Peptides against a protein of PDB entry 3HUF. Designs and how they scored, part 69

Target 1, 320 residues: chain A of PDB entry 3HUF
Amino acid sequence: MWIIEAEGDILKGKSRILFPGTYIVGRNVSDDSSHIQVISKSISKRHARFTILTPSEKDYFTGGPCEFEVKDLDTKFGTKVNEKVVGQNGDSYKEKDLKIQLGKCPFTINAYWRSMCIQFDNPEMLSQWASNLNLLGIPTGLRDSDATTHFVMNRQAGSSITVGTMYAFLKKTVIIDDSYLQYLSTVKESVIEDASLMPDALECFKNIIKNNDQFPSSPEDCINSLEGFSCAMLNTSSESHHLLELLGLRISTFMSLGDIDKELISKTDFVVLNNAVYDSEKISFPEGIFCLTIEQLWKIIIERNSRELISKEIERLKYA

## One batch from the design tools (peptide; aimed at target 1 I43 K76 F77)

Design b2_p30_3 (made by RFdiffusion4)
Pose (drawn by RFdiffusion4):
Order: sequence, then C-alpha cells, then structure tokens
Structure b2_p30_3 (pose): chain A 301 residues (1-255, 262-274, 288-320), chain P 30 residues (1-30)
Amino acid sequence: MWIIEAEGDILKGKSRILFPGTYIVGRNVSDDSSHIQVISKSISKRHARFTILTPSEKDYFTGGPCEFEVKDLDTKFGTKVNEKVVGQNGDSYKEKDLKIQLGKCPFTINAYWRSMCIQFDNPEMLSQWASNLNLLGIPTGLRDSDATTHFVMNRQAGSSITVGTMYAFLKKTVIIDDSYLQYLSTVKESVIEDASLMPDALECFKNIIKNNDQFPSSPEDCINSLEGFSCAMLNTSSESHHLLELLGLRISTFMKELISKTDFVVLNGIFCLTIEQLWKIIIERNSRELISKEIERLKYA
Amino acid sequence: ADEEEDEWEALPAEEREELREKNLEELEEE
C-alpha cells in the first residue's frame, strides 16, 4: 500500500495511507477521504492531483506498486517528483519511493510503498474478497508468489489445514483469516496513518496458531526437522521442492538409485507419503530422535 | 500567502503563463 509523510510540520506531523483513487493536494483544502492539506507559503490553494491506480494481477507476483500519478494544477511555482518537474498532462510513477516537492516548499512529501500482497487458499474466497482488497491497493491471488506477505487460510472447520497453509507457515508468511478481512472491509473511507493495518494481521496470526493442533509453536521448530533424510517426487513444482527443502530433506526429482538411496516417496514396492501425512509427523513427537523416529518407523516397516 | 495567491490569480492569463514558465525554468535549474 502507498503511504505519505513529510518532514517539517507540513502534514501536521502525521502520515497517511493513500488508497487507489484521486486526491487534491493543496494549502486550502481539508483532510478528508479525497483531499490532503499541505500548509506552506509557496503551495497553491489547490496545488496537485495524486491519482493512484488500482493494482493489476501481475503486481501480486512481482510486488510492484500501484501506479502513482501526479498532475500539477497550473500552479504558481510548479511540482516536482524525484527532482523532475511535472509537465502538463502529468507524470506516472511505478517506483516505490517518491519525493514530491510542491512549489518552493523546502520540505518534500515522501511517498513510499509498503509491501502487502495477499494469497487466498480458496477461489470462492478470492472472488468474494478480491475487489474489496484491490480498492485498498492490495494485490491478491491464488497461486504461489514470492511477493506474498499474507495468506488467508480457509475456515479451519475442525479439519486439517491445506498444503498452501503449511507452506505459508514455513516460509514465514503471516497467516490470517476471515476475521482480519472483515477488519479490512472497515477502512476505505478512513484517514489513517502508516502501518495501521499490519499489526492486527500479526495479532490475528498469533491467535490462530494458539491451542491449534494443526500448527506447532513457530516456523523455526519446523524448519530443518528432517535433516539427514532424503526423498523423491514426480515433477516436483519449485514450491513443493522448496517446501521439502525447508524441512531439511534431500530431494530427487524424477520424470536402483531412486530406491535404496531415497528414504521415501512424496506424492502430489516403494514407500509413499503425502505432504499432508508428512505434516502430521512434522508436528507430533518431541526431539530429533522422536519426531523423526515415527518417520523412521514408517520406513523400516 | 492568501493575498499573494489572490494577486497572482487576478493577473491576465498571458502574464500568469509567462511567470509560470519563468518559475518552471528556475525549478529545472535546481
């Protein structure tokens, strides 16, 4: 999401989260859902228009920002973005840091992008919530992405968690649920400061894993719990390979050395396991000679 | 600030455009 703040007291010492849409910025305007008051001698009463475009699907994967556009409103002293004078017809920016000077104001409005891309575990969930989050400047998607910062698990309807959830937990993604999304549906009309929505997501995550037999205490105890073991799988996607790597496994991808060297086969007279079955063991017992002893029992037998 | 802005807005469009081009040129020199 986009955030602005400034030195001096030109934004009254406050920061602000800017959503997709348009803002009029100037000396004689009141701070509301569509105006930003910036007080300085050289800033025109109505000085600049900031237009933030809604996110594209590609930004969910790249982590790129919503397009930020600035128009100078035929002002006395002009507008610059990153030291470039804003021409008529305005300019658009896809960088993550923007220094915006209004008139001859010695203090710049500093706009910066904070990473926030939300992965859903369910297509019906994505379709229900995507437009809401896109209007806040939050890219969403279903497939794996390296720019994902949060993962929405399905309602844990007294049932096992999905591989997408296990993977998000291991790669240290913040796991959230419907209740946090309901909070996000509150905030479009609001004028709120930098980092206003982020801590609630961490609180939601910390509460989810508490008293939950689908999760251990931390991603740290899960990571490298199966070191010294090895495995094999058919056409491993880079995500499942990375998931198994995070467990400390040695992996052999296939399209007398696939059998005796390899302790077990991970799926989607050899011994086979699903990742769902492997997660049950990855939690269960205690030590390295216990939580990896039940897996060593399933191999010999 | 308001009085100076009002005096500038009261100028004919040609004089305001010349002052604006001069100020933009000064900003480009920075």

Design b2_p30_3_s1 (made by RFdiffusion4, then SolubleMPNN; from b2_p30_3, 16 letters changed)
Fold by OpenDDE base, seed 2:
Structure b2_p30_3_s1 (fold): chain B 320 residues (1-320), chain A 30 residues (1-30)
Amino acid sequence: as target 1 above (320 residues)
Amino acid sequence: SDKEEEEFESLPEEEKKKIREEEYKKLEKE
């Protein structure tokens, strides 16, 4: 989201969030959803127009800002952004920091980008929330991104957390839920005058972890917890692979259960299967190897003695 | 000054345009 602040009390000492939309900036406008009052004798009654675009798909992957357009409203002394004169037709900016000078005003408006990118675990939740979040200047998507700051957990009562949620947690992404999104949707009017009123996602995250026994206390409790063990997995999802890597596992990939030969078994401590393969009554598991789902593995990993637990399961099958 | 802006705002549009173009050219050279 874009936040503006200014020197010399020209914004009355307040910070303001600028959502996607158009703003008239000037001395003789009243602060509202489309106007920014600036207090200086050196500023025209209507001085500039700020236009913030909705997030692009690229912004979700890069964590880049919503495009910020500045147009001078035919003032005598013009408008500068980052010490450059704004062109007569207006200019667009993708920098995360903008120093905006209105005419000969000695004080500048400082605009800065607060990075927030929300990944959704399922397309239904994305479909429900994407429009509202985009109107807040928040990029949204389904795919993992290095720019992802927040991850929406789907609260299905009684279900195991998804691989996406597990991976987001280990990647130190802030896990949020629908309650946070609901709260976030209500703040649009209140944050116009005070950007500090933006909901703290970290509080939501702490509450999710505290109230769900499927989460360890921290990602650090699980990262490299299985260092020295080896697994084999079906070459299915990159996310599952990255999750197992974050656990410190050596990973071998196979294409079918028939590829699990005696050599692979000799080098592998356990086999990780997807739920569809594991639950298939028609599939005979290879003898002499521990097969489990990612969800079953996760239940072991969140335990304080995960290494001991996994070792015991491996031993039980070697001597069976 | 407030007076300079009020004076400018009171000018005919053709004179405003000329002044804007002159000031713009100054700003581009700075």
Scores: peptide ipSAE 0.267, ipTM 0.866, DockQ to the pose 0.676
OpenDDE base, seeds 1, 3, 4, 5: peptide ipSAE 0.115, 0.026, 0.027, 0.106; ipTM 0.748, 0.632, 0.497, 0.774

Design b2_p30_3_s2 (made by RFdiffusion4, then SolubleMPNN; from b2_p30_3, 10 letters changed; failed a check: too like the target's own chain)
Amino acid sequence: ADEEEEAFESLPEEEQKELREKELEELKAE

Design b2_p30_3_s4 (made by RFdiffusion4, then SolubleMPNN; from b2_p30_3, 11 letters changed)
Fold by OpenDDE base, seed 5:
Structure b2_p30_3_s4 (fold): chain B 320 residues (1-320), chain A 30 residues (1-30)
Amino acid sequence: as target 1 above (320 residues)
Amino acid sequence: ADAEEEEWESLPKEEQEKAREEELKKLEEE
C-alpha cells in the first residue's frame, strides 16, 4: 500500500494510506476519500492530483508499487517529485519512495510503498477476494512468489493443511484467513485511512497457529530438520519440491513408479507420493522402500523427534 | 496564481513558519 507522511506537520502529523483512486491535493480541500489537505500557504488551493492505479499482475511477482501518477493543476510554482519537475501532462512513477514537493513549500510529502502481496491457495477464494484487495492496492495471485507477504489459508474444519500452507509457513509467510480479509475490506470505507488502522496480521497468524495442532512451534524447528536424508518424488508441484528442499532433503525425481529401480532404492531413504498416486498404487509399491505422502511426512516433521521417527520407519521397511 | 502565494513567499522563513503554526492551530480549534 502507499503511505504518505509529511515534514513540518503539513499533514497534521498523520500517516495516511492511499488506496487506488484519485486524490486532489491542496490547501483548500477537506480530507476525505478523494482529497488530501496540505497545510501550507505556499501551496495552491488545488495544487496537484494524485492517481494511484490498481496493482498489475507483475506487481504480485515483483512486490512493486501500484503506479503513482502526479499531475500539477496548473500552479505557478509547479510540483516536483524526487527533485524533478512534473511534466505538464503529468508523470507516472514506480519508485517505492517519492519525495513530493508542492510549489515552494519547504516541507515535502513523503510517499513510501509498504509491500503487501497476498497469495491464495484456492482459486475460488481468489475469485471472491481479488477485486476488493486490488482496490486496496494489494496484489493477489495463486502462484508462489518471492514477493508474497501473506498467504490465505483455506479453513476447512477438520481438514489437513495443504502443501501450499505448509510451504507458506516454512518460508515465513504470514498465514491469514477469511476473517482477516473481511477486516481489511472494512478499512477502505473509512473517510481518512490512517496507516495505524491496519489490522495486525501477525496476531491473526498467532491465533491460527495456536488453534491448529498441525503447525510446529516455529518454521526453524522444521527447516533442515531432515538434512542428510534422501527422498525420491514423482514429478509433482513446484511447491512440493520447494517444501522438501526446505526440509534439507536430497531430492531425486522420477516420472512413474516403474522408474523406481534397485539403483534408486539404494540411494533413497523414502519415496514421497501425492495422495492420488499413493491411494491408487498402494498394491504396486516397490518392496524394501518406505512410501509416504507429503501430509504423512508433515505429521512426522512437526514432531520434536522427527529424525528418529523417520529413521525408525525407514528401518522397519528395509528389514521387513 | 493566488496573489496570496506570491505575498507569502516574499516573507522571511521565520514568518512563514510562524504563520503555518498559526494556521495549524486554527484547524485544530475548528
Scores: peptide ipSAE 0.025, ipTM 0.630, DockQ to the pose 0.040
OpenDDE base, seeds 1, 2, 3, 4: peptide ipSAE 0.025, 0.024, 0.025, 0.026; ipTM 0.627, 0.624, 0.622, 0.642; seeds 3, 4 fail the geometry check

Design b2_p30_4 (made by RFdiffusion4)
Pose (drawn by RFdiffusion4):
Structure b2_p30_4 (pose): chain A 301 residues (1-255, 262-274, 288-320), chain P 30 residues (1-30)
Amino acid sequence: MWIIEAEGDILKGKSRILFPGTYIVGRNVSDDSSHIQVISKSISKRHARFTILTPSEKDYFTGGPCEFEVKDLDTKFGTKVNEKVVGQNGDSYKEKDLKIQLGKCPFTINAYWRSMCIQFDNPEMLSQWASNLNLLGIPTGLRDSDATTHFVMNRQAGSSITVGTMYAFLKKTVIIDDSYLQYLSTVKESVIEDASLMPDALECFKNIIKNNDQFPSSPEDCINSLEGFSCAMLNTSSESHHLLELLGLRISTFMKELISKTDFVVLNGIFCLTIEQLWKIIIERNSRELISKEIERLKYA
Amino acid sequence: SEENEKFREEFEKLSEEEQEKVIDEWYEEE
């Protein structure tokens, strides 16, 4: 999401999260959901218009920011963005850092993008919540993405967690649920500062894994728990390969060396396991000679 | 507008003291 702050006291020492939509910025305007007051001699009463476009699907995958547009409102002293004078018809910016000078004000309004892209585990959940989050400037999606910062697991209806959840836990993504989304549905009309929504997501994640037999204590104990082992799978997607890599496994992808060298076959007279079955063992027992002994029992037998 | 663009070009040719003065006068008029 987009945030602005400034040096000096021109924004009253406060920062602000800007959602998609339009803002009028000027010396004689009051701070509300659509205006930003910036006090300095050379700033016109109504000085600039900031327009932030809603996110595209591509930004969920690239981590790119919502398009940020600035128009100078025919002012006495002009508007610059990253030292470029804003012409008539305005300019649009896709960079993540913007230094915006209004008039001859010696202090710049500094706009920066904080990464936040939310992956859902369920298509009906994505369809229900996507428009809400997009209006906040938060890209969403279902498929795997390297720009994902948060993952929304389904209601853990007393049942096993999905592979998408296991994978998000291992790559150190923040796992959140419906309750955090309900909090996000509160905030569009609000004027709140930088990092206002992020800590609640971490608190939600820390609470989710507490007293939960689908999770161990941390991603750290899970990572490289199966080092020294090897495995094989059919047309492994790069995500499942990365998931198995994170467990410390050696992987052989296939389309007498696929059988005796390889300890087990991971699926979707050889010995086979699902990742769902592998997760049960990856949690269960204690040590390296215990949590990887139950997997060593399933191989010999 | 054209008048504001022209003023901006002339204003950039001014010294620092003259620019401060122009800003003070404009601010007091507002």

Design b2_p30_4_s1 (made by RFdiffusion4, then SolubleMPNN; from b2_p30_4, 9 letters changed)
Fold by OpenDDE base, seed 4:
Structure b2_p30_4_s1 (fold): chain B 320 residues (1-320), chain A 30 residues (1-30)
Amino acid sequence: as target 1 above (320 residues)
Amino acid sequence: SAELEKFREEFDKLSKEEQEKLIDEYAKKE
């Protein structure tokens, strides 16, 4: 989200969140959802127009800012952004930090981008929330992104967490739920005058983790917990691969169960399969190798003695 | 406008004191 602050008292010492939309900035406007009062003698009554665009798909992957347009409203002293005069037709900015000088004001408005990118595990949830979140200046998507800061977990009571949720947890993404999204939608007006009123997702996350036994206490408990073990996986999901890498596994990929030869078995401690392949092909599993699903592996990893548990399972199948 | 650009260029050539005086004058008019 865009946050503006200013040196001195020109913004009355307040920080403000700017959501996508249009703002008239000037000395003689009243602060509201579409106006920003800036108090300085060299600032015109109506000085500039700020227009913040909704997030692009690219912004979701890069964590880049919503496009910030600045137009000078034909003022006497003009407008500068990052020490450059704003063009007559306005200019658009994609920098994460903008120093906006209105007129000859000795103090600048500092606009900075606070990255917030929400990944959804479920396309239906994305479809439900994307429009509202985009109107908050929050990029949204389904695919994994290095820019992802938050992950929406689907609340299905009694279901195993998805691979997406597991991976989101291990990569230290803040896991949130529908309740947090609802809360975000309600604060839009209250945060206009005070950006600090933005709700903290960490409390929501803590509650999710506390109330669900499928999560370890911390990602650090699982990261590299299987260092020294080797697995083979079907080349199906990049997210699954990244999850296994975060566990510290050495990973070999294969295209079919038929490619699991004696050589692969000799180098591999276990085979990781998705649920569909596991259920369909369980009769055709090679002898002498431990095959499990990611969900089954996760159940072992969340235990404090995960290494011992896996070792016992490997041994049991080698000697059976 | 070309007039605004010219004004800004001329303003930037003024002394700090003259600039402040002009700012004060315009602040009263605008």
Scores: peptide ipSAE 0.373, ipTM 0.916, DockQ to the pose 0.894
OpenDDE base, seeds 1, 2, 3, 5: peptide ipSAE 0.371, 0.370, 0.370, 0.372; ipTM 0.915, 0.915, 0.915, 0.915; seed 3 fails the geometry check

Design b2_p30_4_s2 (made by RFdiffusion4, then SolubleMPNN; from b2_p30_4, 10 letters changed)
Fold by OpenDDE base, seed 1:
Parts: sequence; C-alpha cells; structure tokens
Structure b2_p30_4_s2 (fold): chain B 320 residues (1-320), chain A 30 residues (1-30)
Amino acid sequence: as target 1 above (320 residues)
Amino acid sequence: SAELEKFREEFEKLSEEEQKEIIEEYAKKE
C-alpha cells in the first residue's frame, strides 16, 4: 500500500494510506476519499492530481508498488517528484519511495510503498476477496511467490491444514484468515486520516497459531528438523517439493509407484505420496519402504521429538 | 539554474503578502 507522510506538518502530522484511485491535492480541498488537503500557503488551491493504479499481476510476483501517477494542475511553480519536474502531461512512477514537492512549498510529501501481497490457498476465496483487496492496493494470487507477505488459510471446520498452509508457515509468511480480511475491509475510511489504524495481521497470525494444534510454536521448530533423512516423492506440486526441502530432506522424484525400485528403496528413508495415490495404492505399496502422505508427515513434524518419531516408523517397517 | 530563475521571476509576480508567507515557510525549514 502507498503511505504518505509530510514534513513541516503540512499533512497535519498524520500518515495517510492512499488506495488505488484519484486524488486532488491542494491547499483548498477537503480531505476525503478523493482529496488530500495540504496545509501550506506556498501550495496552489488545487495543485496536483495523484492517481494510484490497482495492482498488476506482475506486482503480485515482484512485490512492486502500484503505479503512482502525478500530474501538475497547471500551477505556476509546477510539481517535482524525486527532484525532477513532472511533465506537462503527467508522469508515472514505480519507485517505492517518492519525494513530492508541490510548487513553492519547502516541505515535501514523502510517499513510500509498504509491501503487502496476499496469497490465497483456494480459488474460491480469491474470487471472493481479490476485487476488494486490489482496491486497497494489495496484489493477490494463488501461486507461490517470494513476494507474498500474507497467506489466507481456508478454515474448513474439522479439516487438516493444507500443504499450502504448511508451506506458508515454514516460509514465515503471515497466515491470516477470513476474520482479518473482514476487519481489513472496514478500515478503508478510517485510515484516510490515520494510517496507523490499519489492523495488524500479526495479531491474527498469533491467534491462529495459538488456537490450532496443527501448528508448531514456530517455523524454526520444523525447518531442517529432518536434516539427514531422504525421501522420494511423486512429482506433483512445486509447493510439496519446496515444503520437503524446508524440512531439510534430500528429495528424489518419481513419476509412478512402479518406478520405486530396489535402488530407490536403498537410498530412501520414506516415500511421500499425495492423498489420492496413498488411498488408491495403499494395498500395493512396495515392500520394505515407509509410505506416508504430506499430512501424515506434518503430524510427525509438529511433534517435539519428530526425528525420533520418524526413525521409529522407518524401523517399524524395516522389521515388518 | 533556469529553474531557479523561473522561480524568482514567478515569485516576484506575487503580492508582498504572498511573498512574505512563502519566506516564512522557508524560514521554518531552516
């Protein structure tokens, strides 16, 4: 999200979030969803127009800012951004920090981009929330991205957490739920005057972790917890692969259960299967190898003695 | 700079009161 602050109390000492939209900026405008009052005698009554675009798809993957357009409203002294005069037709900016000088005013408006990028676990929730979040200047998507800062957990009552949620947790992404999104939707008007009124996602995250026994106390409890073990997995999802990597596992991939030969068994401590394959093929598992789902593995990983537990399961099947 | 010269030229076209107000704001920055 774009946040503006200013020197010399020309913004009344307040930080303001600028959502996607158009703003008239000047001395003789009233603060609202489309106007930014600047308290300076050196600024024109109507001085500039700011236009913030909605996030692009690229912004979801890069964590880049919403495009910021500045146009001078034909003022005598013009407008500068980062010490450069704004062109007659306006200019667009993709920098994360903008120093905006309005005409004669010695004090600058500082605009800075706070990165917030929300990944969704399922397309249904994305479809429900994406439009509203994009109107807040928040890029959204389904795919894994290194730019993601938040992850929306789907709370299905009585269901285990998804692989996406597990991976988001281990990546130290702030996990949020629908309650946070609902709260976020209510603050749009209040944050016009005070950007500090934006709800803290960390409190939501803390509550999720505290109230759900499927989460360990921290990602650090799980990261590299299985270092030294090796697994084989069906080449299914990139997220599953990355999850297993974060556990410190050496990973071999295979295309079918038929590819699990004696050589692979000799080099592998256990096989990780998706639920569909596990359920369909459980009667035909290769002899002498421990097969489990990611969800079953996760149940072991969240325990404090995960290494001992996994070792016991491996040994149990070796002697069965 | 040409920008400073243009600023001066436009500043001189302001009323004495407007000029004073601008000077006072600049003095608050120093």
Scores: peptide ipSAE 0.156, ipTM 0.766, DockQ to the pose 0.107
OpenDDE base, seeds 2, 3, 4, 5: peptide ipSAE 0.154, 0.146, 0.151, 0.147; ipTM 0.761, 0.765, 0.762, 0.755

Design b2_p30_4_s3 (made by RFdiffusion4, then SolubleMPNN; from b2_p30_4, 10 letters changed)
Fold by OpenDDE base, seed 5:
Structure b2_p30_4_s3 (fold): chain B 320 residues (1-320), chain A 30 residues (1-30)
Amino acid sequence: as target 1 above (320 residues)
Amino acid sequence: SAELEKFREEFEKLSKEEQEEIIEKYAKEE
């Protein structure tokens, strides 16, 4: 989201969130959802127009800001952004930091991008929330992104956490739920004058983790916890591969269970299968191989003695 | 406009005191 602050009390010492939309900026406007009052003698009654666009698909992957357009409203002294005069037709900016000078005002409006990028695990939830979140200037998507700051977990009572949720946790993203999204939808009007009123997702996250025994105490307890072990996996989702990599596993890939030969068995401690393959092929697993699902592996990983537990299971099946 | 650019160029050539007077004048009118 865009946040503006200013020196010299020209914004009354307040920080303001700018959501996607159009704002008239000037001395003789009243602060509301479409106006920003700036208090200086050097600023015109109606000085500039700020237009913030909704996030692009690219912004979800890059963590880039919503496009910020500035137009001078034909003022005598003009408008500058980052020491450059705004063109007559207006200019668009994709920088994360903007110093906006209105006319000859000695103080600048400082606009900065606060990154918030929400990944969804469930496409149905994305479809429900994406439009509203985009109108808050929050990029949204389903795919893994290095720019993601938050991850929406679908609260299904009694269900195991998904691979996406496991991976989000290990990546140290803030896991949130629908309750937080509902809260975000209500704050738009309240945060106009005070950006600090934006709800803290960390409290939601702490509550989720505390109330769900499927999470370890910290990501650090799991990261590289299986260093020195080797696994084979079916060429499945990228998230599954990245999850296993974060555990410190050496990973080999195969296309079918028929590709699991004696050579692969000799260099592999265990085989990770998806639920469908595990359930369908459990009667025909190769002898001498420990096969498990990601969910079964996760149940071992969250234990304090995960290395000992996995070693015992490997030994049990190699010598059976 | 070309007139606005010319005004801005001429304004920057003025003394600080003259600039302040012009700023105050236009701040009341605009």
Scores: peptide ipSAE 0.221, ipTM 0.852, DockQ to the pose 0.708
OpenDDE base, seeds 1, 2, 3, 4: peptide ipSAE 0.206, 0.212, 0.199, 0.219; ipTM 0.850, 0.850, 0.840, 0.855

Design b2_p30_4_s4 (made by RFdiffusion4, then SolubleMPNN; from b2_p30_4, 10 letters changed)
Fold by OpenDDE base, seed 2:
Structure b2_p30_4_s4 (fold): chain B 320 residues (1-320), chain A 30 residues (1-30)
Amino acid sequence: as target 1 above (320 residues)
Amino acid sequence: SAELEKERKEFEKLSKEEQEKYIEEYAKEE
């Protein structure tokens, strides 16, 4: 989201969120959803137009700002952004920090981009929330991104957390839920004049972790917790692979259960399977190797003695 | 400009109350 603040109290000492939309900026306008009052003798009654575009798909992957357009409204002294005069037709900016000077005002409006990119675990929730979040200037998507700051957990009562949720947690993304999104949707009007009224996603995250026994205390408790162990996995999702890498596992890939030969068994501590293969093929598992799902592995990893538990399961099946 | 820097320095020398009054005065004038 774009946040503006100003020097010399020309914004009355308040920070303001600029959602996607158009704003008339000037001395003789009233603060509302489409106007920004700026108080200075050197600022025109109607001085500039700010236009914030909705997030692009590219912005979701890059964490870049919503495009910020500035147009001077034919003022005597013009408008400058980052010490450059705004062109007659207006200019567009993708910098995360903008210093906006209106006319000969000695005080500048400072616009800065607060990065927030929300990944969704399922397409249904994305479809429900994407429009509203985009109107807040928040990029949304389903795919993992290095720019992802927040991850929406689907709360299905009684279900295990998804691999996406596990991976998001280990990547130190802020896990949020539908309750946070609901709250976020209500603040649009209240945060116009006070950007500090934005709901704290970290509080939501802390509450999710505290109230769900499927999460470890911290990502650091699980990162590299299985260092020195080796697994084989069915060539599945990239997220599953990255999750196992973050656990410190050496990973071998196979295409079918038939590829799990004596040589692979000798070099591998356990086999990770997806739920569908595990449920369908459990009667045909190779002897002498521990086979489990990612969800079953996660239940072991969240325990304080995860290494001992894994070792015990490996030993139980090697000597059986 | 040297003029802008002068205006800034003059404003920064005002008390908070004088700064608020300065801002209010220019908010009311058309």
Scores: peptide ipSAE 0.028, ipTM 0.538, DockQ to the pose 0.188
OpenDDE base, seeds 1, 3, 4, 5: peptide ipSAE 0.029, 0.031, 0.028, 0.025; ipTM 0.513, 0.561, 0.538, 0.552; seeds 1, 3, 4 fail the geometry check

Design b2_p30_5_s1 (made by RFdiffusion4, then SolubleMPNN; its pose is not in this set)
Fold by OpenDDE base, seed 4:
Structure b2_p30_5_s1 (fold): chain B 320 residues (1-320), chain A 30 residues (1-30)
Amino acid sequence: as target 1 above (320 residues)
Amino acid sequence: SEELEKLIKEEEEAVEEYEKKLKEEEEKLK
């Protein structure tokens, strides 16, 4: 989200969130959802127009800011952004930090982008929330992104967490739920005057982790916990591959269960399968190799003695 | 800071000059 701050008293010492929309900035406007009062002698009554666009799909992957347009409203002293005079038709900015000078005001408005990108595991939830979140200046998507800061977990009571949720957790993404999204939607008006009033997603995350035994205490408990082990997986999901990499596994990929030969068995400790393949092909598993699902692996990984548990399972199946 | 005081003064002087020019233009239109 865009946050503006200013030195001195020109913004009354407050930080403000700028959501996508249009703002008239000037000396003789009243602070509201579409106006920003800035008081200095050289600032015009209506000085500039700020227009913040909704996030693009690209912004979700890059963590880049919503486009910030600044237009000078034909003022005597002009408007500058990053020491450059704003053009007559307005200029658009994609920099994460903008120093906005209105007229000859000795204090600049500092606009900075606080990255918040919400990944959804479920396309239906994305469809439900994307519009509202985009209107908050929050990029949203389904795919994994290095820019992802938050991950929406679907609340299905009693269901196993998805691979997406597991991976989000290991990436140290803040896992949130629909209740947090609802809360974000309610604070839109209250955070106009004070950006610090943004709800803390970490509290939501802590509550999710505390109330769900499928999570370890921290991602650090699982990261590289299987270092030194080798697995093979069906080349089906990039997310699954990245999850296994974060566990510290050496990963070999194969195209079919028929490709699991004696050589592969000799080099791998176990085979990781998705649920669909595991359920359909369980009768056709090669002898002498331990096959498990990602969810079954996760149940072992969340245990404090995960390495010992896996070793015992591998040994049990080698001698069976 | 001395620099800030300078910038404040420069703003004041610029506003005063602008207000003077506006008055002069208004007087020419009368």
Scores: peptide ipSAE 0.377, ipTM 0.859, DockQ to the pose 0.957
OpenDDE base, seeds 1, 2, 3, 5: peptide ipSAE 0.374, 0.373, 0.374, 0.375; ipTM 0.857, 0.856, 0.856, 0.857

Design b2_p30_5_s2 (made by RFdiffusion4, then SolubleMPNN; its pose is not in this set)
Fold by OpenDDE base, seed 1:
Structure b2_p30_5_s2 (fold): chain B 320 residues (1-320), chain A 30 residues (1-30)
Amino acid sequence: as target 1 above (320 residues)
Amino acid sequence: SKELEELIKEEEEAVEEYEKKLKEEEEKKK
């Protein structure tokens, strides 16, 4: 999201969130959802137009800012951005920090980008919320991205957490729920004169972790917890692979259960299967190897003695 | 700061000069 601040009393000493949209900036406008009052002697009644675009798909992957357009409204003293005069037709900016000078005002408006990218685990939830979040200047998507700051947990009553949720947790992404998204939607309806009024996602996250026994106390409890063990996995989702890597596992990939030969068994401590393969092949697991799902692995990993538990399961199947 | 006071003064002088020129142009059209 874009936040503007200014030195002195130009913005009445307040920070303001700028959502995607158009703003008329000037001395003789009233602060509302489309106007920003700026009071200085050299500032025109209607001085500049700010236009913030909705996030692009690229912005979701890069964590880049929504495009910020500035147009001078044919003022006597002009408009500058980052010490450069705005062109007659306006200019567009993708920098994360903009110093906007209106006329000869001794104070600059500082616009800065606060990165927020929300990943969804569920396409239905993305479809429900994406439009509203994009109108807040928040990029959204389903795919894993290094730019993701928040992850929406799918609340299915009585279900285990998904691989996406597990990975988001280990990646130290702030996990949020539908309640937080509702609060964000409410924020859009107000003129935010104080950017500090943005709902605290960390509080939502803390509450999710506290109230769900499927989470360990911290990501650090699980990261590299299985260092020294080796697994084989079906070439499935990239998230599954990355999750196992974060656990410190050495990973071998195979295309089918038929590829699990004696050589692979000799090099691996256990085989990780997706739920579909695990359920279909329950009767035909290769002899002498421990097969489990990611969800079953997760249940072991969240325990304080995860290494001992895994070792016991591996030994149990060697003697079966 | 001394620098801020100077910038405030420069803004004021620029506005005064502009207002003066506007008045002079209006008087020439009369």
Scores: peptide ipSAE 0.366, ipTM 0.853, DockQ to the pose 0.957
OpenDDE base, seeds 2, 3, 4, 5: peptide ipSAE 0.362, 0.364, 0.366, 0.362; ipTM 0.852, 0.852, 0.854, 0.852

